# Peptides against a protein of PDB entry 3C66, part 122

Target 1, 189 residues: chain A of PDB entry 3C66
Amino acid sequence: KSWANLFEKNDFFFRYKFYLEITAYTRGSDEQHLKWSGLVESKVRLLVMKLEVLAGIKIAHPFTKPFESSYCCPTEDDYEMIQDKYGSHKTETALNALKLVTDENKEEESIKDAPKAYLSTMYIGLDFNIENKKEKVDIHIPCTEFVNLCRSFNEDYGDHKVFNLALRFVKGYDLPDEVFDENEKRPSK

## One batch from the design tools (peptide; made by RFdiffusion4, then SolubleMPNN)

Design b2_p23_6_s2 (from b2_p23_6, 14 letters changed)
Fold by OpenDDE base, seed 3:
Structure b2_p23_6_s2 (fold): chain B 189 residues (1-189), chain A 23 residues (1-23)
Amino acid sequence: as target 1 above (189 residues)
Amino acid sequence: SSTAYKKLAYESIEKDNEKLIFE
């Protein structure tokens, strides 16, 4: 099966029990987000390489396309809430309190000039070599190195009021709704 | 502005839906 076929959305979010979500957040301009998310995305391959060499990881496969969303984000508290609630089906319903920016509403006066939080999310499917139920795989080191690599690229990316980066370990049944088509059923536990 | 080092949750694969790094 060619690498190209692995990047088809069709079954990627059903293939793995575990996923690593990498989300770049920006509370600022679209231009700021494009630069930040582009940097993060460019480094994901390095993270994959670091994950693949861990003894407990059998497979680390990146999904090639980011998921992009934006919300009206009038306050810093809203931005913290987005970062807390996004990336899990269990918690993402809290985001319904915020206005999602869509192609249909982006030109509305109340949305066009509003402060926004931009999100770009990359996914890595993980398969673990858990022959023994007791082997804890520590992915903290490669993940920390990845964050440090992204944050150290430009001093401006040290401003946590504007730029944030989160890595979340998620089970397939708790993936955000955005990864599934309307006709697809969420994986069971 | 307190750079709140967002708690690097050092969490093992055993924890469901854990934020590993939030900076």
Scores: peptide ipSAE 0.031, ipTM 0.658, DockQ to the pose 0.146; fails the geometry check
Fold by OpenDDE base, seed 4:
Structure b2_p23_6_s2 (fold): chain B 189 residues (1-189), chain A 23 residues (1-23)
Amino acid sequence: as target 1 above (189 residues)
Amino acid sequence: SSTAYKKLAYESIEKDNEKLIFE
């Protein structure tokens, strides 16, 4: 099934109660990130396939467009903070302590040559079979397998100082602001 | 630590899976 263009952005982030966020992190060069994120993104379809076959999952729909962001990331602690705080509306405000790299500021001398953390985030909308309420849906297994698959692809991707991959289970009302347009109202609880 | 976060993320998935068990 071509998942391509199944949902417009606006419908996608309002359609599901639950989302799986897949974020590739790189503290390094843009070239390193391009390779890493490209690999992760290329494997998301495999994760979707593994999720779809779980008895408790009715639907696993990927949003096909990645969300890209980058921050000035002077320290390893900053990089850990980014990984901890990113991907939830409840915690993302902590990222305001870091300088977001934008098209407007990327050429500034203080930003251009600064260490950066790059983020690429993919989303999977999840619908569960509520009728099988007693079925424990263990998405941990396919998620772990996915991480292992990505990490094992190249030895360099084993360096957690540079490359990271996180999967976050998020409720629709707690999605990051980046997924909504300025005029869109965040889903209610 | 990045490792701690990853662990927490996986634990969160597990916990959320438990919450998806409707008795």
Scores: peptide ipSAE 0.025, ipTM 0.633, DockQ to the pose 0.299
Fold by OpenDDE base, seed 1:
Structure b2_p23_6_s2 (fold): chain B 189 residues (1-189), chain A 23 residues (1-23)
Amino acid sequence: as target 1 above (189 residues)
Amino acid sequence: SSTAYKKLAYESIEKDNEKLIFE
């Protein structure tokens, strides 16, 4: 497959068994989220570079476009729930309890002025070198460095009530529904 | 389609890399 095909959504989310999911969360204004998510997205390439040099990683390939969503988020508990449940097919159904903000409903009085949680998610497809039976691949170090890099950029990003950043290791069969088109079948185990 | 060996290796990787960072 050409490198060009790896940037096509359909090929990317079927290409790898493993993905690293990077989600920037903001409970605040759209402007706050644009700054935060934009920063996180700008640093993903650095994380990819750090992953690629690990002996156990054969390929770390980023998907070029973020996935965007927003929910009405009236409480801090709702915000914690979003962060806990998002990013896995097994748990994402819990998000149905929240009002998804859409272009069709964003001007409704109950939604327009409501507190919102914004989500921007980036994906990295991972292929591992299986040849060395004894080598455990630990991606914790580069991931921690990435989070620290993003959080340290501005002191405001230290406010966990507003800004959050999660990295999740996800199997292809457990990717969120958002990465698949309606006509696509989820990868099997 | 993965060999039992590949499966075990991937399962080991998954266990070592659970929900990595939430902060």
Scores: peptide ipSAE 0.025, ipTM 0.588, DockQ to the pose 0.036
Fold by OpenDDE base, seed 2:
Structure b2_p23_6_s2 (fold): chain B 189 residues (1-189), chain A 23 residues (1-23)
Amino acid sequence: as target 1 above (189 residues)
Amino acid sequence: SSTAYKKLAYESIEKDNEKLIFE
């Protein structure tokens, strides 16, 4: 398969059994989120490089574009819920309790000035060089280094009430619905 | 001032673990 095909949405989310999902969260302004998510996104390649050198990782391939969403987020509890539930098909239905901000509704009076949580999610497809299912690949170190790198860039990013960063290891069959087109069937287990 | 980052909740990164790092 050509390198170009690895970045096509329809192929990327079917190619790997495992994905690393990197989500930048912002409960604040769109400007704050743009800065935060932009920083995180800019560092993803460094994470990929660190993952690729791990003996247990055969391939670490980033998807080129972030997935972006925003929700009306009136409370801190809602923000915690978003962070807990987002990024897995198993749990993402809980987000239906929140108002998704769309181009159609963003100008509504109840939404326009409402507190919002912004999400930008990057994906890395992972292929492991594990002969035996028993071999554990610890990606904790590079992931932690990545988080520290992002958080340390600006002191303001230390405010967890506003800025959050989550890395989730997801199986292909448990990817969020947003990564698939309506006509695409979710990968089976 | 030492920016006290909230302690990351680290879950074990295993093939069966869904959440790696949450801040």
Scores: peptide ipSAE 0.026, ipTM 0.596, DockQ to the pose 0.170; fails the geometry check

Design b2_p23_6_s3 (from b2_p23_6, 15 letters changed)
Fold by OpenDDE base, seed 3:
Structure b2_p23_6_s3 (fold): chain B 189 residues (1-189), chain A 23 residues (1-23)
Amino acid sequence: as target 1 above (189 residues)
Amino acid sequence: SSTAYKERAYKDIEKDNKNLILE
């Protein structure tokens, strides 16, 4: 298969048992999020390179397109809840307590001027060396370096009330619903 | 906002599904 075919959505989220989710969060303006998420996205290739050199990682392939979503987020507690619950099928239903912003509702008076949390999520498919089932791979160092690289770009990005960056290790069967089409069946364990 | 933590992230088939907020 060609490199281009490898990154098609229809195959990517069924190809790997494990994924690393990289989510840039912004509780602020769309402009703030565009800058923050754009920066994070621009650095994902560097993280991939650092992951690939780890002995326990056989493959680290990024999905080329981010997933975008936004929620009405009136409180800091809501923002914390989003960061806690997003990125896992097991917990994402908790987000139903918040209003998802859509093209259909974005112009409603109650939504248009409401405080919002913006999310941009990149995915890396991971394949590990299975020669030893008990072998653990520590990805803390490359992940920490990645976060530090993003946060250090601008002092403003150190404000956790506005900007956040999370990395979540997720099994394929626990990927968020957003990565699947309506007619696609979620992978089983 | 959410509290940041610097726990080690490991490849673990059964145990590690935590969201890491390192900063």
Scores: peptide ipSAE 0.022, ipTM 0.575, DockQ to the pose 0.101; fails the geometry check
Fold by OpenDDE base, seed 2:
Structure b2_p23_6_s3 (fold): chain B 189 residues (1-189), chain A 23 residues (1-23)
Amino acid sequence: as target 1 above (189 residues)
Amino acid sequence: SSTAYKERAYKDIEKDNKNLILE
């Protein structure tokens, strides 16, 4: 399996049983999100490096292209809902209650000036060492360090009303629909 | 396809998944 596949999607979302989703959330301006998500994305490789050196981790491969989405987000509750429901096929249908911003609708008066939540999601495919003698693989440490690294970059990123960062451990069969092409079948449980 | 050990490790991660939603 070539490294090229990590950049071309291909079978990336079928290759691993488990994935780590890294989602940068911004309820604010596009500019704010660009800066925040850009920062997060720029640090993902550092997280990968930290994961790779864990004895229980056989492989940590990032998919290098972010998945971008944005929703009209009128309320803080909507923003919380997005953060709660996004990133899992099991729960993502709840997002249908919100207006997805698209190229087709972004210029509509009701959408153009509406408060928005922006999402940028990076994925890391994970393979664990089954022969490793560790009782537990704790990825929380490197993940927490990663979050702290991102949050500490600018004091403004400490405002959870605007900027959020979530890392979600997800099974392949529970990946969001966005990672699959229309002609691709979701991995089975 | 997974060993018992592997599955156990995965369950441990899943158990703590809520803690991966960080800040």
Scores: peptide ipSAE 0.025, ipTM 0.599, DockQ to the pose 0.049; fails the geometry check
Fold by OpenDDE base, seed 1:
Structure b2_p23_6_s3 (fold): chain B 189 residues (1-189), chain A 23 residues (1-23)
Amino acid sequence: as target 1 above (189 residues)
Amino acid sequence: SSTAYKERAYKDIEKDNKNLILE
């Protein structure tokens, strides 16, 4: 097992059956998002450390690069929809109803001054101990501590109309399309 | 590919105060 290769996208999203997605959302300016997502990303390693020491977790390995996207987000309902639908292959097609902001279209009049939702997502691959099939693993404590750590850093991050943070437990076959290259086949169940 | 693992149910933390549990 080459740990070095896991920092390269190569097989990271095929290596594990389970992943924890950490997504920082910002409906505001790119500057606001940069600060918020940067903070969240800076704390991910602390979460990994807390996960690794849990008896039911054999491995918790972070993917080091965030996935970035942004959408035109004219309403709060759109923002809630993004948070609800993003992060799962089963539901992500709903995002097609929104305008994805790209380098090619960001200067268009309809996009340039439009309200935007920014997304930054970090991934942690998880391997569980299977020795005790009856054992339930509760990761609520480390995850809650992580959320509290991020939210408490600045009082402005308490504004859920602007800043949001979600942790999603996802099976490998249900990872978002963004994690795969065009030539890669999605993992099967 | 799930032959090694039983299907498990999970609760996600999509918002604050939710629980994430491996069942």
Scores: peptide ipSAE 0.026, ipTM 0.620, DockQ to the pose 0.079; fails the geometry check
Fold by OpenDDE base, seed 4:
Structure b2_p23_6_s3 (fold): chain B 189 residues (1-189), chain A 23 residues (1-23)
Amino acid sequence: as target 1 above (189 residues)
Amino acid sequence: SSTAYKERAYKDIEKDNKNLILE
């Protein structure tokens, strides 16, 4: 099966039991975020390659389209909250305390010039090779290497006040709402 | 059981990944 067929949005978020979410966070300018997220996105393929060679992983398939969002983020605490709560259906409702920037509201005076946190999220669907009878699949190493690779690319990216990168392992039924269309039903447990 | 085995593997992955948040 061609990889190309697996990247269709239609069933990607229903195909796997597990997903790795890679989110680039930027509390700063849109330009800063474009650079940071662009870098992270450009390196995702390398992470996929490293995951694929792990004996416990049968398949690691990236969804090639990033999910973009931004929030008004007036404080550092808000920024930490975003990073803590984003990426899980169980916790994402906490983000309702913040103002989501939309095309409809982005020109409002209270939003236009407000400090913002930008989010770009990439997804990797994971299928584990249970036939190997491995009780543990450790993806920490390749993930850590990925983070280090991104962070070390530019000295500016070492500033955690501005740039952050999170890798979240999530179950399909706990994927954020953003990955589903309005008419799609979330996968059940 | 196959199910128990799968569960353990997945939990371990999740545990390992928790440290990657906010890095």
Scores: peptide ipSAE 0.026, ipTM 0.567, DockQ to the pose 0.041; fails the geometry check

Design b2_p23_6_s4 (from b2_p23_6, 14 letters changed)
Fold by OpenDDE base, seed 5:
Structure b2_p23_6_s4 (fold): chain B 189 residues (1-189), chain A 23 residues (1-23)
Amino acid sequence: as target 1 above (189 residues)
Amino acid sequence: SSTAYKELAYKSIEEWNEKLILE
């Protein structure tokens, strides 16, 4: 398969058994989120480079476009719930308790002025060079360095009430529904 | 300097369901 096909949505999310999700969260304005998510996205390439040089990683392939979503988020508890439940199929149904902001409803008076949580998620497909499944590849170091790099860029990003960043290791069969089209079948276990 | 984070622990690749969250 040509490398070009791996950047297409439908091929990318079926190609790998494992994915690293990088999600930038903002509970604030759209402008705040644009700056924060833009910074995070700009640094993903550096993380990929650090992952590729690990002996246990055969491939670290980024998907080039972020997935964007936003929810009405009236409380800090709601914001914590979003961060806990988002990013896996088995837990994402809990997000149905919140109002998803869409192009169709964003101009409604009850939604327009409501506090919002914004999410931007980048994906990295991972292939491991490990014969024994019990062998551990430690991605903690490069992931921690990435988080530190993003958080240290501006002092404003130290406010955890507004800005958050999460990295999640996910199996292909447990990817969020948002990465698949309506007619696509989720990968099996 | 390291940023404080919440980590869900893992033992092996097959057991990986790890999330790193800034505290």
Scores: peptide ipSAE 0.021, ipTM 0.576, DockQ to the pose 0.100; fails the geometry check
Fold by OpenDDE base, seed 1:
Structure b2_p23_6_s4 (fold): chain B 189 residues (1-189), chain A 23 residues (1-23)
Amino acid sequence: as target 1 above (189 residues)
Amino acid sequence: SSTAYKELAYKSIEEWNEKLILE
């Protein structure tokens, strides 16, 4: 099966039991976010390569398209809440307390000049080698190296009030609603 | 069981994720 067929959205979020979510957060300008998220996205391929060579990982396949969202984020507490609640179906309903920025509302006076949190999320589907019962799969090392690589690229990215990067290991049934089309049924446990 | 070992590995990853989000 060619890598090209993996980029069709149709079954990617149903194909794997486990996913690694990589989310770049920015509380600042759109320009700041474009630079930060663009950097993170550019390094995802390196993370995939590091995951694929782990003995316990059979497959690590990236989804090619980032998921983009932005919220009105008037306080630092709101920004912390976004980072805590985003990326899991169990917790994402808490984000309904915030105003989602859309193409329809972005020009509203209450939204246009409001502080915003921008989110760009990349997904990696993971298949683990079950037969090697004795090998502890530790993805902590490549993930930590990835975070350090992104954060160290520019000194400005050390400002956690503005720039954040989270990696979340998520089961397919707990993926955020954003990855599914309106007519798609969420994977069962 | 092989399942228990996987669960332990995944719990460790979850704990790591919580730490990463909080830092």
Scores: peptide ipSAE 0.024, ipTM 0.559, DockQ to the pose 0.045
Fold by OpenDDE base, seed 3:
Structure b2_p23_6_s4 (fold): chain B 189 residues (1-189), chain A 23 residues (1-23)
Amino acid sequence: as target 1 above (189 residues)
Amino acid sequence: SSTAYKELAYKSIEEWNEKLILE
């Protein structure tokens, strides 16, 4: 089967027990986010390659489509809350306290000129060469190198008030709702 | 305020936190 067919959504979010979420955050302009997220996305393949060579990793399979979202983000505390709560089904309901920007509401006066946080999220499906969870798999090195590579590209990306990058290790049953279609049943534990 | 930085050494699946924020 061609690589192209494997990168369709299909059953990607049902295929693996574990996922690595890579989220680029920007509290600023759309232009700033486009540059930042584009950089992060361009480096994901390098992270995949580094994960694949780890003895404990059987498969590191990237999903090709980024997930995009944006919220009205009036305060720095709101931005911290987004970064804390996003990426897990257990916690994502806390984001309902913020206004999600949509194509339908983006031109509303209260939203159009409001400060925004932009999110771009990439997913990597993970399968492990371990039978027991106690076996060592150290992803700290490749993840740290990835973050450092992204952050060091431009001095501006060192500003944590504007640009952030997070990696979340999540189980399939705890994936955010955004990855599933309305008619899809969330994976069980 | 600076965003919180988490530097954790994940040695096993059991040691992995839900979220890693590196810089």
Scores: peptide ipSAE 0.021, ipTM 0.580, DockQ to the pose 0.119; fails the geometry check
Fold by OpenDDE base, seed 2:
Structure b2_p23_6_s4 (fold): chain B 189 residues (1-189), chain A 23 residues (1-23)
Amino acid sequence: as target 1 above (189 residues)
Amino acid sequence: SSTAYKELAYKSIEEWNEKLILE
């Protein structure tokens, strides 16, 4: 199958049993987020390359487009909550307690000047070699290296109050609703 | 079993992810 077909949204989030979510968080300005998320996104290919060479990984395919969202985030606790709850269908409903920023509401006085948390999420579809029983697939190593690479790029990115980066291993049935179209049914467990 | 091994690996990854999110 051509790589081109792997980037079609309609097929990508049904193709794999497992996904690695890479989310760049920014509680700050849009400009800060653009720089941070742009950096993270630029390094995802390096992570993919490192994953692909692991004996236990048969396939690591990135979805090329980030998912963007932003929330009104008045407190640090809200920011922690976003980081805890985002990226899983099981927990994402907790985010409904926060105001999602949309093109329709972004100019509202209560939203325009409010503190915001910005999220950019990249996805990697994973297929594991079942038969390679002997080799522990430790994706922790390349993932940690990736985080360190991103965080070390600029000293400012070490500020966890502003910039965060999370990698989440998620099963297809537990993917966030954002990855599916309204007419699509999420994969069953 | 291969399944058991996979489940263990995934649990380990999940635990790692939780830690990573909290850090």
Scores: peptide ipSAE 0.022, ipTM 0.563, DockQ to the pose 0.045

Design b2_p23_7_s1 (from b2_p23_7, 9 letters changed)
Fold by OpenDDE base, seed 3:
Structure b2_p23_7_s1 (fold): chain B 189 residues (1-189), chain A 23 residues (1-23)
Amino acid sequence: as target 1 above (189 residues)
Amino acid sequence: EEEVDGRIKKKGDKITGSASLTL
């Protein structure tokens, strides 16, 4: 299959057993989120390069498009809840307690003026060299380096009340519903 | 046995899931 066919949404999220999710969170303005998420997105290729050189990783393939969402986020506790629950099918149902901002509701006064949490999520499909049944692949090092790289770019990103970054290692069967089309069944365990 | 090592929470930044995949 050509590389172009790998960017068909439908094949990418079924192709790998494992995924790394990179989510940029912003509790602030859309402009703040655009800058933060754009920075994070611009650095994902460097993370991929660092993952590819790990002996246990055969393939690290980024999905080229971010997934964007936003929620009404009245409190810091709501913001922590979003960061705790997002990115896993097992836990994402907790986000139903928050108002998802949509194109249909964004102009409602109660939503327009509400504090918001913005999310931008990048996905990396991972294939591992399974030949050695006991090799621990430690992705923590490249992930930590990536976080430090993003945070060190601008001192303003040091405000964890506004800007956050999460890297989540997930199995294909535990990917968020957002990655699948309505007619697609998530991978089984 | 996939040992999913626990969520490493740093202040504001989170690395969740197995930092080490034992495949």
Scores: peptide ipSAE 0.060, ipTM 0.670, DockQ to the pose 0.438
Fold by OpenDDE base, seed 4:
Structure b2_p23_7_s1 (fold): chain B 189 residues (1-189), chain A 23 residues (1-23)
Amino acid sequence: as target 1 above (189 residues)
Amino acid sequence: EEEVDGRIKKKGDKITGSASLTL
């Protein structure tokens, strides 16, 4: 089957048992987020290449489009909470304590002038070589190299109060709700 | 046993879930 058929959203989030989520976080301006997320997105292909050469990884397939969300983020604690809770279906319900910015509410006075956390999330579907039952696949090395690559690009990205980057390994049944359409049933355990 | 040793760094870049997939 051609790689082209893998890019249908609906099949991608059901195809793999495991995903690597790469989330660029920005607590600042939309312009700051566009620069940061754009940089991170531009480097994802390099991470994929590093994952593909790991002996335990059979396939590392990036989803081509980021998922974007933003929250009203009044405090640093809220920003830490977003980074802790986002990217897992088990924990994402905690984000309901924060106001999600939507196209419908973004012009409300209470939202327009509020500090915001912006999120852009890229997904990599992972298939592992299960036949070698004893191989610990350590993705920490390529992930750390990726983080260092993104952070080293500009000194301004060293400010963790503004710019953050998370790489989360997630099972398909624990993917955030945002990856599924309303009519799609979440993968079972 | 899938030991996802998630080193949750509280501050900074979070590599959450080092999938040491013990396949």
Scores: peptide ipSAE 0.041, ipTM 0.673, DockQ to the pose 0.406
Fold by OpenDDE base, seed 1:
Order: structure tokens, then C-alpha cells, then sequence
Structure b2_p23_7_s1 (fold): chain B 189 residues (1-189), chain A 23 residues (1-23)
């Protein structure tokens, strides 16, 4: 059974209390981003497999489609801000200070030739074995191994001015607005 | 209170959110 058939988009972001967000960032060309994000996406399955074997994790389910966005990113500080603020509903409003690149505006002269930050985000829904004990589930090991796997593929990915990778653990109520349709109500606490 | 412990900032790669979920 394909994972794609298990998750209609409509229920995935409501099904779990917890999500792991994996974002590939590129401040460079679209071609650079396609290579970097494509690599990261190709390795997500390996991270899922490593999460599933942790005693405290009952289920780790990837969402099959990446979420993609791009911003005009004139400075390194803007790029750091994107990486700090993206991936949480609490902080994503800070991105409104940047110009979002859209299909409608991408041909504007001020946007076309501007430096850009590209984002591709994969989501993993997590269900935990909540037995009566405060079991600490440490996801740091599999996450670190995943980062190392992605970074080791090409020496060019060592340039943190261009290529970045973030893993964010978030609650369902703090997911970015991009995962919900306009008519969908965000999960409550 | 589920304390989702903070950002493990390694230089360049950000694992944000508790590496240790205290459930």
C-alpha cells in the first residue's frame, strides 16, 4: 500500500498532535535548490525508518508532498531571519516583512533579478507511546544522522551561506498556515 | 505541562524543538 494512498491531504495535519518539519533552505539559484531539496526529500524515508524503531514512537508517517515557497532575500540577515521564523505559526508573521515570490509577481523586474531564498518542507506526523511513565523520547540521534547524511552527499552543501537544513519539532496547533486550506480551522490546543 | 525543550542550535543546521520529548 503506497503511503500516498493513506493520507489524503485533508486529514494529515489534524491526525497527529506532533509533527517533525524538515526544511531545505537555499539562498542561490533555483537549480541549486532543486538539487538540494531533491536530495533531502530522497532521504526522508530513512529518517522515518529510524524514528519508527524508537521505543517511544508508535508511528512516524511522512506527508508525501513538499511545501514550497520562496522569498526575496537581499541580505544574509534576511536569510537567517527566514530560518529562525519559518515553520511555526507563532513566528511566521515575521516573514511578512519579506516579499513572497508568487507566480503573479515572479516576472516583475524588482523580483526577477533579486537574490532569493527557496524553501522546501517535508512533514512527518508522530504518534507516541504514552504509557504511564514520563518516557523521554530522544529524537536527536536520528535527526543528527539524517543531517549528516544530507550534508555528506556533496561538498558544496557545506556552504551554510547557500544551503541550510532545519528539523523542527512542532505541535499541530503551531503548524505553519501553508499546511491548511483557507477553509480549514487550525487545530486547537 | 509538556515542556518541549528548546533549540539545539548546531552551527548551520538547526534542530528546533526538544530533542527530548518529555511526554
Amino acid sequence: as target 1 above (189 residues)
Amino acid sequence: EEEVDGRIKKKGDKITGSASLTL
Scores: peptide ipSAE 0.087, ipTM 0.697, DockQ to the pose 0.435
Fold by OpenDDE base, seed 5:
Structure b2_p23_7_s1 (fold): chain B 189 residues (1-189), chain A 23 residues (1-23)
Amino acid sequence: as target 1 above (189 residues)
Amino acid sequence: EEEVDGRIKKKGDKITGSASLTL
């Protein structure tokens, strides 16, 4: 099967047992988010290259498109909650306490001018070498280097009240609902 | 047993969390 078929949405989130989620968060303007998320997205390829050379990693394949979402985010505590709960099916139901911004509601007066948190999430599918069962694969080093690379690009990205970046390692059965279509069954354990 | 820990978050100049797999 050609490399082209690997990036079809339909099988990517079923193909791997493990995923790395990279989420850029912005509590500010859409313009601020566009700059921040665009920077993060532009560096994902460098992270993939660093993951592929780890002895325990057989394959690291990025999904080609980000997932975009935004919430009404009145407080700093709400912003911390979003960052804590997002990216896992086990915890994402806590986000139901916040108003999700949609194309249908974005022009409502109560939403239009409200403080927002913007999220852009990239996914990397991971396959591991089974022969190294006794070896701990530590992806913290390449992930740390990636975060430092993104944050060092502009001093303004040092403001954690506005700009945040999280990396989460998840199993396929614990991926957020957003990666599956309505007719798709979530992977079982 | 597969141990999976996987969240890295930067607070200030410190990166907290880990992303590791033990098979």
Scores: peptide ipSAE 0.037, ipTM 0.680, DockQ to the pose 0.721; fails the geometry check

